# Peptides against a protein of PDB entry 5X9X: the designs that were tried, part 1

Every score and structure here is a prediction.

Target 1, 41 residues: chain A of PDB entry 5X9X
Amino acid sequence: SSVSELEQRLRDVKNTNSRFRKALMEKENELQALIRKLGPE
Positions, changes and structure headers below are counted from each chain's first letter, unless a header gives other numbers.
Peptide ipSAE is a variant of ipSAE made for these designs: the mean of its two directions, with the distance scale d0 fixed at 1.0 Angstrom where the peptide's residues are scored. Compare it only between designs on the same protein; published cut-offs may not carry over.
The geometry check fails a fold that doesn't show the stated peptide or that is severely misdrawn somewhere.

## One batch from the design tools (peptide; aimed at target 1 L34)

Design b1_p8_2 (made by RFdiffusion4)
Pose (drawn by RFdiffusion4):
Structure b1_p8_2 (pose): chain A 41 residues (1-41), chain P 8 residues (1-8)
Amino acid sequence: as target 1 above (41 residues)
Amino acid sequence: ERLEELLE
């Protein structure tokens, strides 16, 4: 049905998107962590 | 200033 060339790139990019969606939510943690460090003086 | 210090 689907050619291997397409689905192998698809598996790659899905692993890419899932990893990037993870890293994006983590960077928000870093973002708020810095703001918690803006909390003092 | 404080934000620059934290980013460094």

Design b1_p8_8_s2 (made by RFdiffusion4, then SolubleMPNN; its pose is not in this set)
Fold by OpenDDE base, seed 4:
Structure b1_p8_8_s2 (fold): chain B 41 residues (1-41), chain A 8 residues (1-8)
Amino acid sequence: as target 1 above (41 residues)
Amino acid sequence: ELEKLLEE
């Protein structure tokens, strides 16, 4: 791979990681909301 | 959905 291809792949990995981090945070928030619904209320 | 990051 050329240096430019490696730089592009690095950008793509960073973008993918950012998307997955956001999705994981959203899933954690959803999980916490479900846990609260399962609480003694 | 999971996407491929590397070309095979």
Scores: peptide ipSAE 0.038, ipTM 0.595, DockQ to the pose 0.051
OpenDDE base, seeds 1, 2, 3, 5: peptide ipSAE 0.014, 0.034, 0.032, 0.014; ipTM 0.436, 0.580, 0.580, 0.449; seeds 1, 5 fail the geometry check

## One batch from the design tools (peptide; made by RFdiffusion4, then SolubleMPNN; aimed at target 1 K37; its pose is not in this set)

Design b1_p10_1_s1
Fold by OpenDDE base, seed 2:
Formats: C-alpha cells, structure tokens, sequence
Structure b1_p10_1_s1 (fold): chain B 41 residues (1-41), chain A 10 residues (1-10)
C-alpha cells in the first residue's frame, strides 16, 4: 500500500542518515587525530 | 604549525 511504501521510504532515509552520521563521525575522529599529530605549532 | 597554517587562511 501507499502507506507501507512511505513507511519503507522513511526507514530507508533514516538508515541512510544513520550511515552518513557514522561516516562523518569517523572522518571527524580521523581529522582530529591528524590535528593532534601536528601539535600546537 | 597548525596555528601558523590557520593564520594563512585568514
């Protein structure tokens, strides 16, 4: 049904959002690690 | 070093 399709699409969007949030967090952690390696200079 | 690099971006 149209309702079921909308619910599925909502789940897909939420899953995609969660995946991107995780990826961004990992990239932020990587960036911060690199910044720490540069030191206070 | 990072601070100097950031200065160049400002």
Amino acid sequence: as target 1 above (41 residues)
Amino acid sequence: LLEELLKELA
Scores: peptide ipSAE 0.034, ipTM 0.408, DockQ to the pose 0.111; fails the geometry check
OpenDDE base, seeds 1, 3, 4, 5: peptide ipSAE 0.032, 0.030, 0.032, 0.031; ipTM 0.329, 0.489, 0.333, 0.324; seeds 1, 3, 4, 5 fail the geometry check

Design b1_p10_1_s4
Fold by OpenDDE base, seed 4:
Structure b1_p10_1_s4 (fold): chain B 41 residues (1-41), chain A 10 residues (1-10)
Amino acid sequence: as target 1 above (41 residues)
Amino acid sequence: LLEELLKELE
């Protein structure tokens, strides 16, 4: 049904959003680790 | 009630 297709699309968008948020957090942590290595210490 | 109906559409 149109409803079940919209529900599936909403789940897919939520899952994609969660995956991208996790990937961005991991990249931010990597950048912060590199910044610490390049820091004045 | 409205929140319960919205949960059925998730």
Scores: peptide ipSAE 0.036, ipTM 0.529, DockQ to the pose 0.012
OpenDDE base, seeds 1, 2, 3, 5: peptide ipSAE 0.030, 0.025, 0.024, 0.022; ipTM 0.489, 0.413, 0.387, 0.364; seeds 1, 2, 3 fail the geometry check

Design b1_p10_2_s4
Fold by OpenDDE base, seed 3:
Structure b1_p10_2_s4 (fold): chain B 41 residues (1-41), chain A 10 residues (1-10)
Amino acid sequence: as target 1 above (41 residues)
Amino acid sequence: KAEEEVKKLL
């Protein structure tokens, strides 16, 4: 049904959002690690 | 190695 299709689309969007949020967090953590490696110089 | 890790982020 139209309602079940919209519910499925919402689940798909939430899953995609979650994946991107995780990827961004990992990139931020790696960036912070690199900044620490740069040190005071 | 730092440059390679940065490239992975881009």
Scores: peptide ipSAE 0.046, ipTM 0.570, DockQ to the pose 0.238
OpenDDE base, seeds 1, 2, 4, 5: peptide ipSAE 0.044, 0.045, 0.044, 0.023; ipTM 0.571, 0.565, 0.536, 0.455

Design b1_p10_4_s1
Fold by OpenDDE base, seed 3:
Structure b1_p10_4_s1 (fold): chain B 41 residues (1-41), chain A 10 residues (1-10)
Amino acid sequence: as target 1 above (41 residues)
Amino acid sequence: KAEEEVKKLL
């Protein structure tokens, strides 16, 4: 049904959002690690 | 190695 299709689309969007949020967090953590490696110089 | 890790982020 139209309602079940919209519910499925919402689940798909939430899953995609979650994946991107995780990827961004990992990139931020790696960036912070690199900044620490740069040190005071 | 730092440059390679940065490239992975881009």
Scores: peptide ipSAE 0.046, ipTM 0.570, DockQ to the pose 0.238
OpenDDE base, seeds 1, 2, 4, 5: peptide ipSAE 0.044, 0.045, 0.044, 0.023; ipTM 0.571, 0.565, 0.536, 0.455

Design b1_p10_5_s1
Fold by OpenDDE base, seed 3:
Structure b1_p10_5_s1 (fold): chain B 41 residues (1-41), chain A 10 residues (1-10)
Amino acid sequence: as target 1 above (41 residues)
Amino acid sequence: EAKELLEKLA
């Protein structure tokens, strides 16, 4: 139904949002690791 | 300088 389709789309958007949030957190950690590797320069 | 750039991106 139209209602069930919209509910599914909402779940899909939330799942996509969660995946991107996780990816951004991982990139933050990656960048921090690179900063530490660079040292004092 | 490179560290500052990376910090902004993080």
Scores: peptide ipSAE 0.036, ipTM 0.555, DockQ to the pose 0.337
OpenDDE base, seeds 1, 2, 4, 5: peptide ipSAE 0.027, 0.031, 0.031, 0.033; ipTM 0.538, 0.562, 0.561, 0.563; seed 1 fails the geometry check

Design b1_p10_5_s4
Fold by OpenDDE base, seed 1:
Structure b1_p10_5_s4 (fold): chain B 41 residues (1-41), chain A 10 residues (1-10)
Amino acid sequence: as target 1 above (41 residues)
Amino acid sequence: EAKELLEKIK
């Protein structure tokens, strides 16, 4: 049903969002480490 | 300074 498809799409968006949030956090930590290596924040 | 940039990325 249209409702079931929308619920599925919402779950997929939430899962994708969670993955990107984790990737962003990892990149933030990597960037912080590099900044500390290069000089003061 | 770098902290401010990181907060903008969030």
Scores: peptide ipSAE 0.025, ipTM 0.455, DockQ to the pose 0.134
OpenDDE base, seeds 2, 3, 4, 5: peptide ipSAE 0.024, 0.024, 0.022, 0.022; ipTM 0.459, 0.479, 0.475, 0.483; seeds 3, 4, 5 fail the geometry check

Design b1_p10_8_s1
Fold by OpenDDE base, seed 2:
Structure b1_p10_8_s1 (fold): chain B 41 residues (1-41), chain A 10 residues (1-10)
Amino acid sequence: as target 1 above (41 residues)
Amino acid sequence: KAKEEVEKEL
């Protein structure tokens, strides 16, 4: 049904959003770790 | 200095 399809699309968007948020957090953490290793310059 | 500027952008 149209309602079921909209619910599925909403779930897919939420899952995608969660995955991107996690990926961004991991990239931020990686960059911060590299910055710390770079030294006092 | 350059890394400090990068940290501000994150």
Scores: peptide ipSAE 0.025, ipTM 0.540, DockQ to the pose 0.249
OpenDDE base, seeds 1, 3, 4, 5: peptide ipSAE 0.027, 0.026, 0.042, 0.027; ipTM 0.543, 0.541, 0.494, 0.554; seeds 1, 3, 4, 5 fail the geometry check

## One batch from the design tools (peptide; made by RFdiffusion4, then SolubleMPNN; aimed at target 1 L10 V13 K14 R21; its pose is not in this set)

Design b1_p11_2_s1
Fold by OpenDDE base, seed 3:
Structure b1_p11_2_s1 (fold): chain B 41 residues (1-41), chain A 11 residues (1-11)
Amino acid sequence: as target 1 above (41 residues)
Amino acid sequence: EEELEKLEKEL
């Protein structure tokens, strides 16, 4: 039904959002590790 | 670290 299709699309968007949030967190951790290597310490 | 800070003060 149109309702079940909209519910499926909402689940797919939520899953995609979660994957992008995880990827951004991993890249932030990588950047912070590089900043520590290049920092004045 | 401290050596870089010394170099920056010479500029």
Scores: peptide ipSAE 0.021, ipTM 0.290, DockQ to the pose 0.009
OpenDDE base, seeds 1, 2, 4, 5: peptide ipSAE 0.018, 0.019, 0.023, 0.017; ipTM 0.305, 0.284, 0.493, 0.308; seeds 1, 2, 4, 5 fail the geometry check

Design b1_p11_2_s3
Fold by OpenDDE base, seed 3:
Structure b1_p11_2_s3 (fold): chain B 41 residues (1-41), chain A 11 residues (1-11)
Amino acid sequence: as target 1 above (41 residues)
Amino acid sequence: MEELEELEKKL
């Protein structure tokens, strides 16, 4: 049904959004670690 | 970035 298709699309969007949010957080943590290592001695 | 392209195909 059109309702079941919309529910499936909404689940797919939520799953993809969660994955991208996790990837962004990991990249921010990597950048912060590099900035701390490259900071002025 | 493949997952974003897959999302765009499903919308």
Scores: peptide ipSAE 0.044, ipTM 0.630, DockQ to the pose 0.093
OpenDDE base, seeds 1, 2, 4, 5: peptide ipSAE 0.037, 0.037, 0.043, 0.042; ipTM 0.597, 0.593, 0.626, 0.621

Design b1_p11_6_s1
Fold by OpenDDE base, seed 5:
Structure b1_p11_6_s1 (fold): chain B 41 residues (1-41), chain A 11 residues (1-11)
Amino acid sequence: as target 1 above (41 residues)
Amino acid sequence: LEEEKRLEELL
Protein backbone atom coordinates (compact mmCIF):
# COMPACT_ATOMS: atom_id res chain seq x y z
CA SER B 1 0.00 0.00 0.00
CA SER B 2 0.98 3.66 -0.34
CA VAL B 3 1.32 3.90 3.45
CA SER B 4 3.59 0.82 3.56
CA GLU B 5 5.75 2.31 0.79
CA LEU B 6 6.05 5.62 2.66
CA GLU B 7 6.94 3.78 5.86
CA GLN B 8 9.61 1.83 3.98
CA ARG B 9 10.99 5.07 2.48
CA LEU B 10 11.08 6.63 5.94
CA ARG B 11 12.98 3.61 7.30
CA ASP B 12 15.42 3.79 4.39
CA VAL B 13 16.03 7.52 4.97
CA LYS B 14 16.51 6.94 8.71
CA ASN B 15 18.98 4.12 8.00
CA THR B 16 20.90 6.32 5.53
CA ASN B 17 20.92 9.20 8.01
CA SER B 18 22.20 6.91 10.76
CA ARG B 19 24.99 5.64 8.49
CA PHE B 20 26.12 9.17 7.63
CA ARG B 21 26.00 10.24 11.29
CA LYS B 22 28.15 7.24 12.20
CA ALA B 23 30.61 8.04 9.39
CA LEU B 24 30.88 11.66 10.56
CA MET B 25 31.53 10.53 14.13
CA GLU B 26 34.23 8.12 12.95
CA LYS B 27 35.86 10.85 10.84
CA GLU B 28 35.78 13.26 13.77
CA ASN B 29 37.43 10.64 15.97
CA GLU B 30 40.06 10.00 13.29
CA LEU B 31 40.70 13.75 12.99
CA GLN B 32 41.06 14.13 16.75
CA ALA B 33 43.49 11.21 16.86
CA LEU B 34 45.60 12.83 14.13
CA ILE B 35 45.48 16.21 15.89
CA ARG B 36 46.72 14.56 19.10
CA LYS B 37 49.63 13.00 17.16
CA LEU B 38 50.54 16.35 15.59
CA GLY B 39 49.78 18.37 18.72
CA PRO B 40 52.14 19.85 21.31
CA GLU B 41 52.39 16.55 23.12
CA LEU A 1 -8.37 0.07 10.75
CA GLU A 2 -4.95 -1.43 10.01
CA GLU A 3 -4.27 1.19 7.32
CA GLU A 4 -5.36 3.98 9.69
CA LYS A 5 -2.99 2.66 12.37
CA ARG A 6 -0.11 2.53 9.87
CA LEU A 7 -0.86 6.09 8.77
CA GLU A 8 -0.91 7.22 12.41
CA GLU A 9 2.47 5.49 12.95
CA LEU A 10 3.98 7.32 9.97
CA LEU A 11 2.70 10.76 11.06
Scores: peptide ipSAE 0.069, ipTM 0.659, DockQ to the pose 0.078
OpenDDE base, seeds 1, 2, 3, 4: peptide ipSAE 0.008, 0.011, 0.012, 0.009; ipTM 0.331, 0.296, 0.305, 0.322; seeds 1, 2, 3, 4 fail the geometry check

Design b1_p11_6_s2
Fold by OpenDDE base, seed 3:
Structure b1_p11_6_s2 (fold): chain B 41 residues (1-41), chain A 11 residues (1-11)
Amino acid sequence: as target 1 above (41 residues)
Amino acid sequence: EEEEKRLEELL
């Protein structure tokens, strides 16, 4: 049904959003570790 | 009605 298609699209968008949020958090942690290694010493 | 309730639960 039209509702079942909208439910599927919403699940796919929420899944994609969750994956990108996780990837951004992991990249921020990686960048912070690199910044600490590149410190003024 | 039942289909609308299912969609509202996902929002």
Scores: peptide ipSAE 0.100, ipTM 0.697, DockQ to the pose 0.113
OpenDDE base, seeds 1, 2, 4, 5: peptide ipSAE 0.099, 0.092, 0.099, 0.104; ipTM 0.686, 0.683, 0.688, 0.693; seed 5 fails the geometry check

Design b1_p11_7_s1 (failed a check: too like the target's own chain)
Amino acid sequence: SVDEELEQLLE

Design b1_p11_7_s2
Fold by OpenDDE base, seed 4:
Parts: sequence; structure tokens; C-alpha cells
Structure b1_p11_7_s2 (fold): chain B 41 residues (1-41), chain A 11 residues (1-11)
Amino acid sequence: as target 1 above (41 residues)
Amino acid sequence: SVDEELEELLK
């Protein structure tokens, strides 16, 4: 049904959102590590 | 797809 399709689309969007949030956090951690390497220490 | 394009962007 249209309702079931919308529910599925919502789940898919949430899953995609979660994956990209994780990727962004990992990239931020990598960036911070690189920043530390470039620091005066 | 949009999600595939975003995955490529975030590599």
C-alpha cells in the first residue's frame, strides 16, 4: 500500500542518514588526528 | 543514486 511504501521509504532514509552520520564522525576523527600531526607538538 | 553519490563524496 501507499502507507507501507512510505514507511519503507522512511526506514531507508533513516538508515542512510545513520550511515552518513557515522561516516561524518569518522571523517571528523580523522581530520582531528591529522590536525594534531600538523600541530607544534 | 543519491546515496551512492554521497558515499563517493565521503570517501
Scores: peptide ipSAE 0.036, ipTM 0.547, DockQ to the pose 0.042
OpenDDE base, seeds 1, 2, 3, 5: peptide ipSAE 0.020, 0.037, 0.031, 0.032; ipTM 0.500, 0.546, 0.592, 0.599; seeds 1, 2 fail the geometry check

## One batch from the design tools (peptide; aimed at target 1 K27 I35 L38)

Design b1_p12_1 (made by RFdiffusion4)
Pose (drawn by RFdiffusion4):
Structure b1_p12_1 (pose): chain A 41 residues (1-41), chain P 12 residues (1-12)
Amino acid sequence: as target 1 above (41 residues)
Amino acid sequence: IEEEIEELEEEI
């Protein structure tokens, strides 16, 4: 049905997107962690 | 710290 060339790249980008969606949510943690450090003086 | 936040916003 689907050619191997397409699905291999698809598996790659899906692993890419899932990882990037993880890294994005993490960076928000770093972002709020810095703001918790803006909390003091 | 505000500059580091801006860098993080660009990365995001």

Design b1_p12_3 (made by RFdiffusion4)
Pose (drawn by RFdiffusion4):
Structure b1_p12_3 (pose): chain A 41 residues (1-41), chain P 12 residues (1-12)
Amino acid sequence: as target 1 above (41 residues)
Amino acid sequence: KEEIEEEIEELE
């Protein structure tokens, strides 16, 4: 049904998007962590 | 804090 060339790239980009969605939520943690460091003087 | 604000801008 679907050619291997398409689905191999698809598996790649899906692993890419899942990883990027994970890294994006993590960077928000780093973002708020810096703001918790803006908390003091 | 200015250095931290720059780091925040890099994260955005």

Design b1_p12_3_s2 (made by RFdiffusion4, then SolubleMPNN; from b1_p12_3, 6 letters changed)
Fold by OpenDDE base, seed 5:
Structure b1_p12_3_s2 (fold): chain B 41 residues (1-41), chain A 12 residues (1-12)
Amino acid sequence: as target 1 above (41 residues)
Amino acid sequence: KEELLKKIKELL
């Protein structure tokens, strides 16, 4: 049904947003690690 | 240094 499809799309958006939030956290952590390795150079 | 800068650029 149209309602079931809408509910599925909302779940998919929620799952996508969760994945992107995790990816951004991992990128920030790696960025900080690389900056620390770069040091004053 | 250059390799680290490259990786930083890829993350931005």
Scores: peptide ipSAE 0.055, ipTM 0.678, DockQ to the pose 0.815
OpenDDE base, seeds 1, 2, 3, 4: peptide ipSAE 0.051, 0.053, 0.053, 0.054; ipTM 0.667, 0.674, 0.674, 0.675

Design b1_p12_4 (made by RFdiffusion4; failed a check: a repeat of another design)
Pose (drawn by RFdiffusion4):
Structure b1_p12_4 (pose): chain A 41 residues (1-41), chain P 12 residues (1-12)
Amino acid sequence: as target 1 above (41 residues)
Amino acid sequence: KEEIEEEIEELE
């Protein structure tokens, strides 16, 4: 049904999007962590 | 804090 060339790239980009969606949420943690460091003087 | 604000801008 679907050609291997398409689905191999699809598996790649899906692993890419899943990993990027994970890294995006993590960067928010770094972001708030810096603001917690803006908390002091 | 200014250095941290720059780091925040890089993260955004």

Design b1_p12_4_s2 (made by RFdiffusion4, then SolubleMPNN; from b1_p12_4, 6 letters changed)
Fold by OpenDDE base, seed 2:
Structure b1_p12_4_s2 (fold): chain B 41 residues (1-41), chain A 12 residues (1-12)
Amino acid sequence: as target 1 above (41 residues)
Amino acid sequence: REELLEEIRKLQ
């Protein structure tokens, strides 16, 4: 049904959003670690 | 230092 398709699309968007949020957090943490390693060097 | 700067650039 059209409702079932919309529910499936919403689940897919939520799953994609969760994956991108996790990837963003990991990259932000990596960026912060690299900035700290730069120091005066 | 240059290597770390390039890694930072790739993350931005």
Scores: peptide ipSAE 0.061, ipTM 0.710, DockQ to the pose 0.861
OpenDDE base, seeds 1, 3, 4, 5: peptide ipSAE 0.061, 0.048, 0.049, 0.047; ipTM 0.707, 0.653, 0.666, 0.662; seeds 1, 5 fail the geometry check

Design b1_p12_5 (made by RFdiffusion4; failed a check: a repeat of another design)
Pose (drawn by RFdiffusion4):
Structure b1_p12_5 (pose): chain A 41 residues (1-41), chain P 12 residues (1-12)
Amino acid sequence: as target 1 above (41 residues)
Amino acid sequence: IEEEIEELEEEI
C-alpha cells in the first residue's frame, strides 16, 4: 500500500515530533525555573 | 536572568 521510502521518513519525523514535543514541554520547565530564580531580589 | 529567559523563549 504505502511505499517504504515514505513510511521510513514518516517513522523518522514521528520520532522527531514526539521528541520535540517532549523537549518543548521541558524547556518550559527551564523557563519557569529561571523565573523562580527571578523570585529573589 | 531576563536575557536568558528571552533566549530560552526563542528556543521554544

Design b1_p12_5_s1 (made by RFdiffusion4, then SolubleMPNN; from b1_p12_5, 6 letters changed)
Fold by OpenDDE base, seed 4:
Structure b1_p12_5_s1 (fold): chain B 41 residues (1-41), chain A 12 residues (1-12)
Amino acid sequence: as target 1 above (41 residues)
Amino acid sequence: LEKEIERLKKEL
């Protein structure tokens, strides 16, 4: 693989990782909202 | 994610 291909793959992996981290944070916020709804109040 | 991993594997 060329250096340019490796740099492109690294950018793609970083972008994918960032997207999944955001999705996990959104799911955590959703989970916390559900936990609050299931709380004693 | 799986599709991206498979793409990266094919480019190696």
Scores: peptide ipSAE 0.036, ipTM 0.565, DockQ to the pose 0.032
OpenDDE base, seeds 1, 2, 3, 5: peptide ipSAE 0.023, 0.031, 0.025, 0.026; ipTM 0.463, 0.444, 0.471, 0.488; seed 2 fails the geometry check

Design b1_p12_8_s1 (made by RFdiffusion4, then SolubleMPNN; its pose is not in this set)
Fold by OpenDDE base, seed 4:
Structure b1_p12_8_s1 (fold): chain B 41 residues (1-41), chain A 12 residues (1-12)
Amino acid sequence: as target 1 above (41 residues)
Amino acid sequence: DLLKKIEELKKE
């Protein structure tokens, strides 16, 4: 049904958002690690 | 030294 398709699309968007948010957090941690390696020197 | 630290990072 059109309703079940909309519910599926909403689940897919939520899953995509969750995956990208996790990836962004991992990239932020990577960036902070690189900043720490670079240091103020 | 910033340049020295950059060269160290490039070796990793």
Scores: peptide ipSAE 0.027, ipTM 0.392, DockQ to the pose 0.138
OpenDDE base, seeds 1, 2, 3, 5: peptide ipSAE 0.028, 0.024, 0.024, 0.026; ipTM 0.378, 0.480, 0.484, 0.382; seeds 1, 2 fail the geometry check

## One batch from the design tools (peptide; aimed at target 1 F20 L24 E30)

Design b2_p13_2 (made by RFdiffusion4)
Pose (drawn by RFdiffusion4):
Structure b2_p13_2 (pose): chain A 41 residues (1-41), chain P 13 residues (1-13)
Amino acid sequence: as target 1 above (41 residues)
Amino acid sequence: EIEEEIEELEEEL
């Protein structure tokens, strides 16, 4: 049905998107962690 | 820097 060339790139970009969606949520943690450091003086 | 990294990730997505 689907050619291997397409699905291999698809598996790649899906692993890419899942990883990126993970890294994005993590960077928000770093973002708030800096603001918790803006908490003091 | 973190905001730029987030924007880059959003563009790649």

Design b2_p13_2_s3 (made by RFdiffusion4, then SolubleMPNN; from b2_p13_2, 4 letters changed)
Fold by OpenDDE base, seed 4:
Structure b2_p13_2_s3 (fold): chain B 41 residues (1-41), chain A 13 residues (1-13)
Amino acid sequence: as target 1 above (41 residues)
Amino acid sequence: DIEEEIKELQEKL
């Protein structure tokens, strides 16, 4: 049904969003590590 | 404070 399709699309968007958030967090952690190498926090 | 700013950014991800 149209409702079931919308629910699936919403799940897919949430999953994609979660994956991108994880990737951004990993990049932020990498940036943090580089900042620590540059000097005091 | 860079550490505090990083923490705030991480909380928003």
Scores: peptide ipSAE 0.020, ipTM 0.415, DockQ to the pose 0.134
OpenDDE base, seeds 1, 2, 3, 5: peptide ipSAE 0.020, 0.020, 0.011, 0.020; ipTM 0.416, 0.414, 0.231, 0.419

Design b2_p13_4_s3 (made by RFdiffusion4, then SolubleMPNN; its pose is not in this set)
Fold by OpenDDE base, seed 3:
Structure b2_p13_4_s3 (fold): chain B 41 residues (1-41), chain A 13 residues (1-13)
Amino acid sequence: as target 1 above (41 residues)
Amino acid sequence: VEKEIEELRKKLE
């Protein structure tokens, strides 16, 4: 049904959003580690 | 009535 399709799309968007947020967090952590390694500190 | 409406919502989800 149109309702079940919209609910599935909403679940898929939420799952995709969660995956991208995790990937961005991991890349930010990697970047921060590199900055600390290359920095004067 | 409120309980019946909530059960119907759960069936649609």
Scores: peptide ipSAE 0.041, ipTM 0.515, DockQ to the pose 0.018
OpenDDE base, seeds 1, 2, 4, 5: peptide ipSAE 0.025, 0.037, 0.038, 0.034; ipTM 0.425, 0.513, 0.500, 0.519

## One batch from the design tools (peptide; aimed at target 1 F20 R21 L24)

Design b2_p14_1_s2 (made by RFdiffusion4, then SolubleMPNN; its pose is not in this set)
Fold by OpenDDE base, seed 4:
Structure b2_p14_1_s2 (fold): chain B 41 residues (1-41), chain A 14 residues (1-14)
Amino acid sequence: as target 1 above (41 residues)
Amino acid sequence: RIQKEIEELRKKLE
């Protein structure tokens, strides 16, 4: 049904959003680690 | 990946 298709699309968007948020957090942590390594100390 | 690339660059400066 149209409702079941919309529910499936919403689940897919939520799953994609969760994955991208995790990836962004990991990249932020990586960037901070690099900044510390490139620092004067 | 970026962390590994930076480590390789640091090794070249030693």
Scores: peptide ipSAE 0.028, ipTM 0.406, DockQ to the pose 0.035
OpenDDE base, seeds 1, 2, 3, 5: peptide ipSAE 0.026, 0.023, 0.021, 0.020; ipTM 0.402, 0.394, 0.389, 0.380; seed 1 fails the geometry check

Design b2_p14_1_s3 (made by RFdiffusion4, then SolubleMPNN; its pose is not in this set)
Fold by OpenDDE base, seed 3:
Structure b2_p14_1_s3 (fold): chain B 41 residues (1-41), chain A 14 residues (1-14)
Amino acid sequence: as target 1 above (41 residues)
Amino acid sequence: DILKEIEELRKKLE
């Protein structure tokens, strides 16, 4: 049904959003580690 | 890995 298709699309968008949020957090952690490594310490 | 690449470059300058 049209309703079940919309519910499926909503789940897909939420799953994609969650995956990208995790990837962004991992990249932020990598950047922070890099910044510390480039420092004088 | 950007972090590993930077480490390799730093080692070349030591």
Scores: peptide ipSAE 0.026, ipTM 0.417, DockQ to the pose 0.032
OpenDDE base, seeds 1, 2, 4, 5: peptide ipSAE 0.022, 0.025, 0.023, 0.025; ipTM 0.441, 0.475, 0.463, 0.477

Design b2_p14_5_s3 (made by RFdiffusion4, then SolubleMPNN; its pose is not in this set)
Fold by OpenDDE base, seed 3:
Structure b2_p14_5_s3 (fold): chain B 41 residues (1-41), chain A 14 residues (1-14)
Amino acid sequence: as target 1 above (41 residues)
Amino acid sequence: NKEIEELRKKLEEL
């Protein structure tokens, strides 16, 4: 049904959002490590 | 240091 399709799309968007949030956190950790390596200056 | 500042800005954007 149209409703079930919309619910599926919402789940897909939420799953995609969660995956990107995880990827961004990993990139943040990488940048943090690089900043620590370079020093605070 | 400009490079470090750019990294800090990038970090803030995440």
Scores: peptide ipSAE 0.033, ipTM 0.440, DockQ to the pose 0.087
OpenDDE base, seeds 1, 2, 4, 5: peptide ipSAE 0.029, 0.033, 0.031, 0.023; ipTM 0.429, 0.438, 0.435, 0.385; seed 5 fails the geometry check

Design b2_p14_6_s1 (made by RFdiffusion4, then SolubleMPNN; its pose is not in this set)
Fold by OpenDDE base, seed 3:
Structure b2_p14_6_s1 (fold): chain B 41 residues (1-41), chain A 14 residues (1-14)
Amino acid sequence: as target 1 above (41 residues)
Amino acid sequence: DILKEIEELRKKLE
């Protein structure tokens, strides 16, 4: 049904959003580690 | 890995 298709699309968008949020957090952690490594310490 | 690449470059300058 049209309703079940919309519910499926909503789940897909939420799953994609969650995956990208995790990837962004991992990249932020990598950047922070890099910044510390480039420092004088 | 950007972090590993930077480490390799730093080692070349030591």
Scores: peptide ipSAE 0.026, ipTM 0.417, DockQ to the pose 0.032
OpenDDE base, seeds 1, 2, 4, 5: peptide ipSAE 0.022, 0.025, 0.023, 0.025; ipTM 0.441, 0.475, 0.463, 0.477

Design b2_p14_7 (made by RFdiffusion4)
Pose (drawn by RFdiffusion4):
Structure b2_p14_7 (pose): chain A 41 residues (1-41), chain P 14 residues (1-14)
Amino acid sequence: as target 1 above (41 residues)
Amino acid sequence: DEIKEEMEELEEKL
């Protein structure tokens, strides 16, 4: 049905998107962590 | 700001 050339790139980009969506949510943690460091003086 | 830029780069890739 689907050619191997397409699906192999698809598996790659899906692994990429899943990883990026994880990293994006993590960076928000780092972002709020810095703001918790803006909390003091 | 660096973290926001990294987040924008990730959003563009997505």

Design b2_p14_8 (made by RFdiffusion4)
Pose (drawn by RFdiffusion4):
Structure b2_p14_8 (pose): chain A 41 residues (1-41), chain P 14 residues (1-14)
Amino acid sequence: as target 1 above (41 residues)
Amino acid sequence: EILEEIEELKEELE
């Protein structure tokens, strides 16, 4: 049905999106962590 | 820097 060339790139980009969506939510943690460091003087 | 990295990640996801 679907050619191997397409699905192999698809598996790659899905692993890419899943990883990127994880890293994005993590960077928000780093973002708020810096703001918790803006908390003091 | 973190905001720029977030913007890059959003562009790569688009």

## One batch from the design tools (peptide; aimed at target 1 V3 L6)

Design b2_p15_1 (made by RFdiffusion4)
Pose (drawn by RFdiffusion4):
Structure b2_p15_1 (pose): chain A 41 residues (1-41), chain P 15 residues (1-15)
Amino acid sequence: as target 1 above (41 residues)
Amino acid sequence: EELEEEIEELLKELD
């Protein structure tokens, strides 16, 4: 049905997106962590 | 030919 060339790239970009969605939510943690460091003086 | 052109377009989107 689907050609291997397409689906191999698709597996790759899905692993890419899953990972990027993870890293994006993390970087928010680093963002708020810095603001917790803006909390003092 | 039409199916090959569609597959080429999808490959470009994925790259």

Design b2_p15_4_s4 (made by RFdiffusion4, then SolubleMPNN; its pose is not in this set)
Fold by OpenDDE base, seed 5:
Structure b2_p15_4_s4 (fold): chain B 41 residues (1-41), chain A 15 residues (1-15)
Amino acid sequence: as target 1 above (41 residues)
Amino acid sequence: LKELLEKQKKLEEEL
């Protein structure tokens, strides 16, 4: 049904959003590790 | 590093 399809799309968007949030956090951690190698506190 | 750690914590709270 149209309702079921919209609910599925909403779940897919939420899952994608969660994945991007995780990826951004991982990239921030990578950046922090690189900054530590450069010496600044 | 202490300042960077605090900035990191704030960013993680926003994500």
Scores: peptide ipSAE 0.035, ipTM 0.562, DockQ to the pose 0.016; fails the geometry check
OpenDDE base, seeds 1, 2, 3, 4: peptide ipSAE 0.035, 0.035, 0.034, 0.034; ipTM 0.567, 0.593, 0.562, 0.559; seeds 1, 2, 3, 4 fail the geometry check

Design b2_p15_6 (made by RFdiffusion4)
Pose (drawn by RFdiffusion4):
Structure b2_p15_6 (pose): chain A 41 residues (1-41), chain P 15 residues (1-15)
Amino acid sequence: as target 1 above (41 residues)
Amino acid sequence: EEEIEELEEEEEEEK
C-alpha cells in the first residue's frame, strides 16, 4: 500500500516530533526553574 | 505535519 520510502521518513519524523514534544515541555521546566531563581532579590 | 503531507503527495505522483 504505502511505499517504504515514505513510511521510513514517516517513522523518522514521528520519532522526531515525539522527541521534540518532549523537549518542549522540558524547556518549560527550565523556563520556570529560572523564574524560581528570579524569585529572590 | 507539512513534511508528511508533501511526502504523501510525492507518493501519489509516483503512483

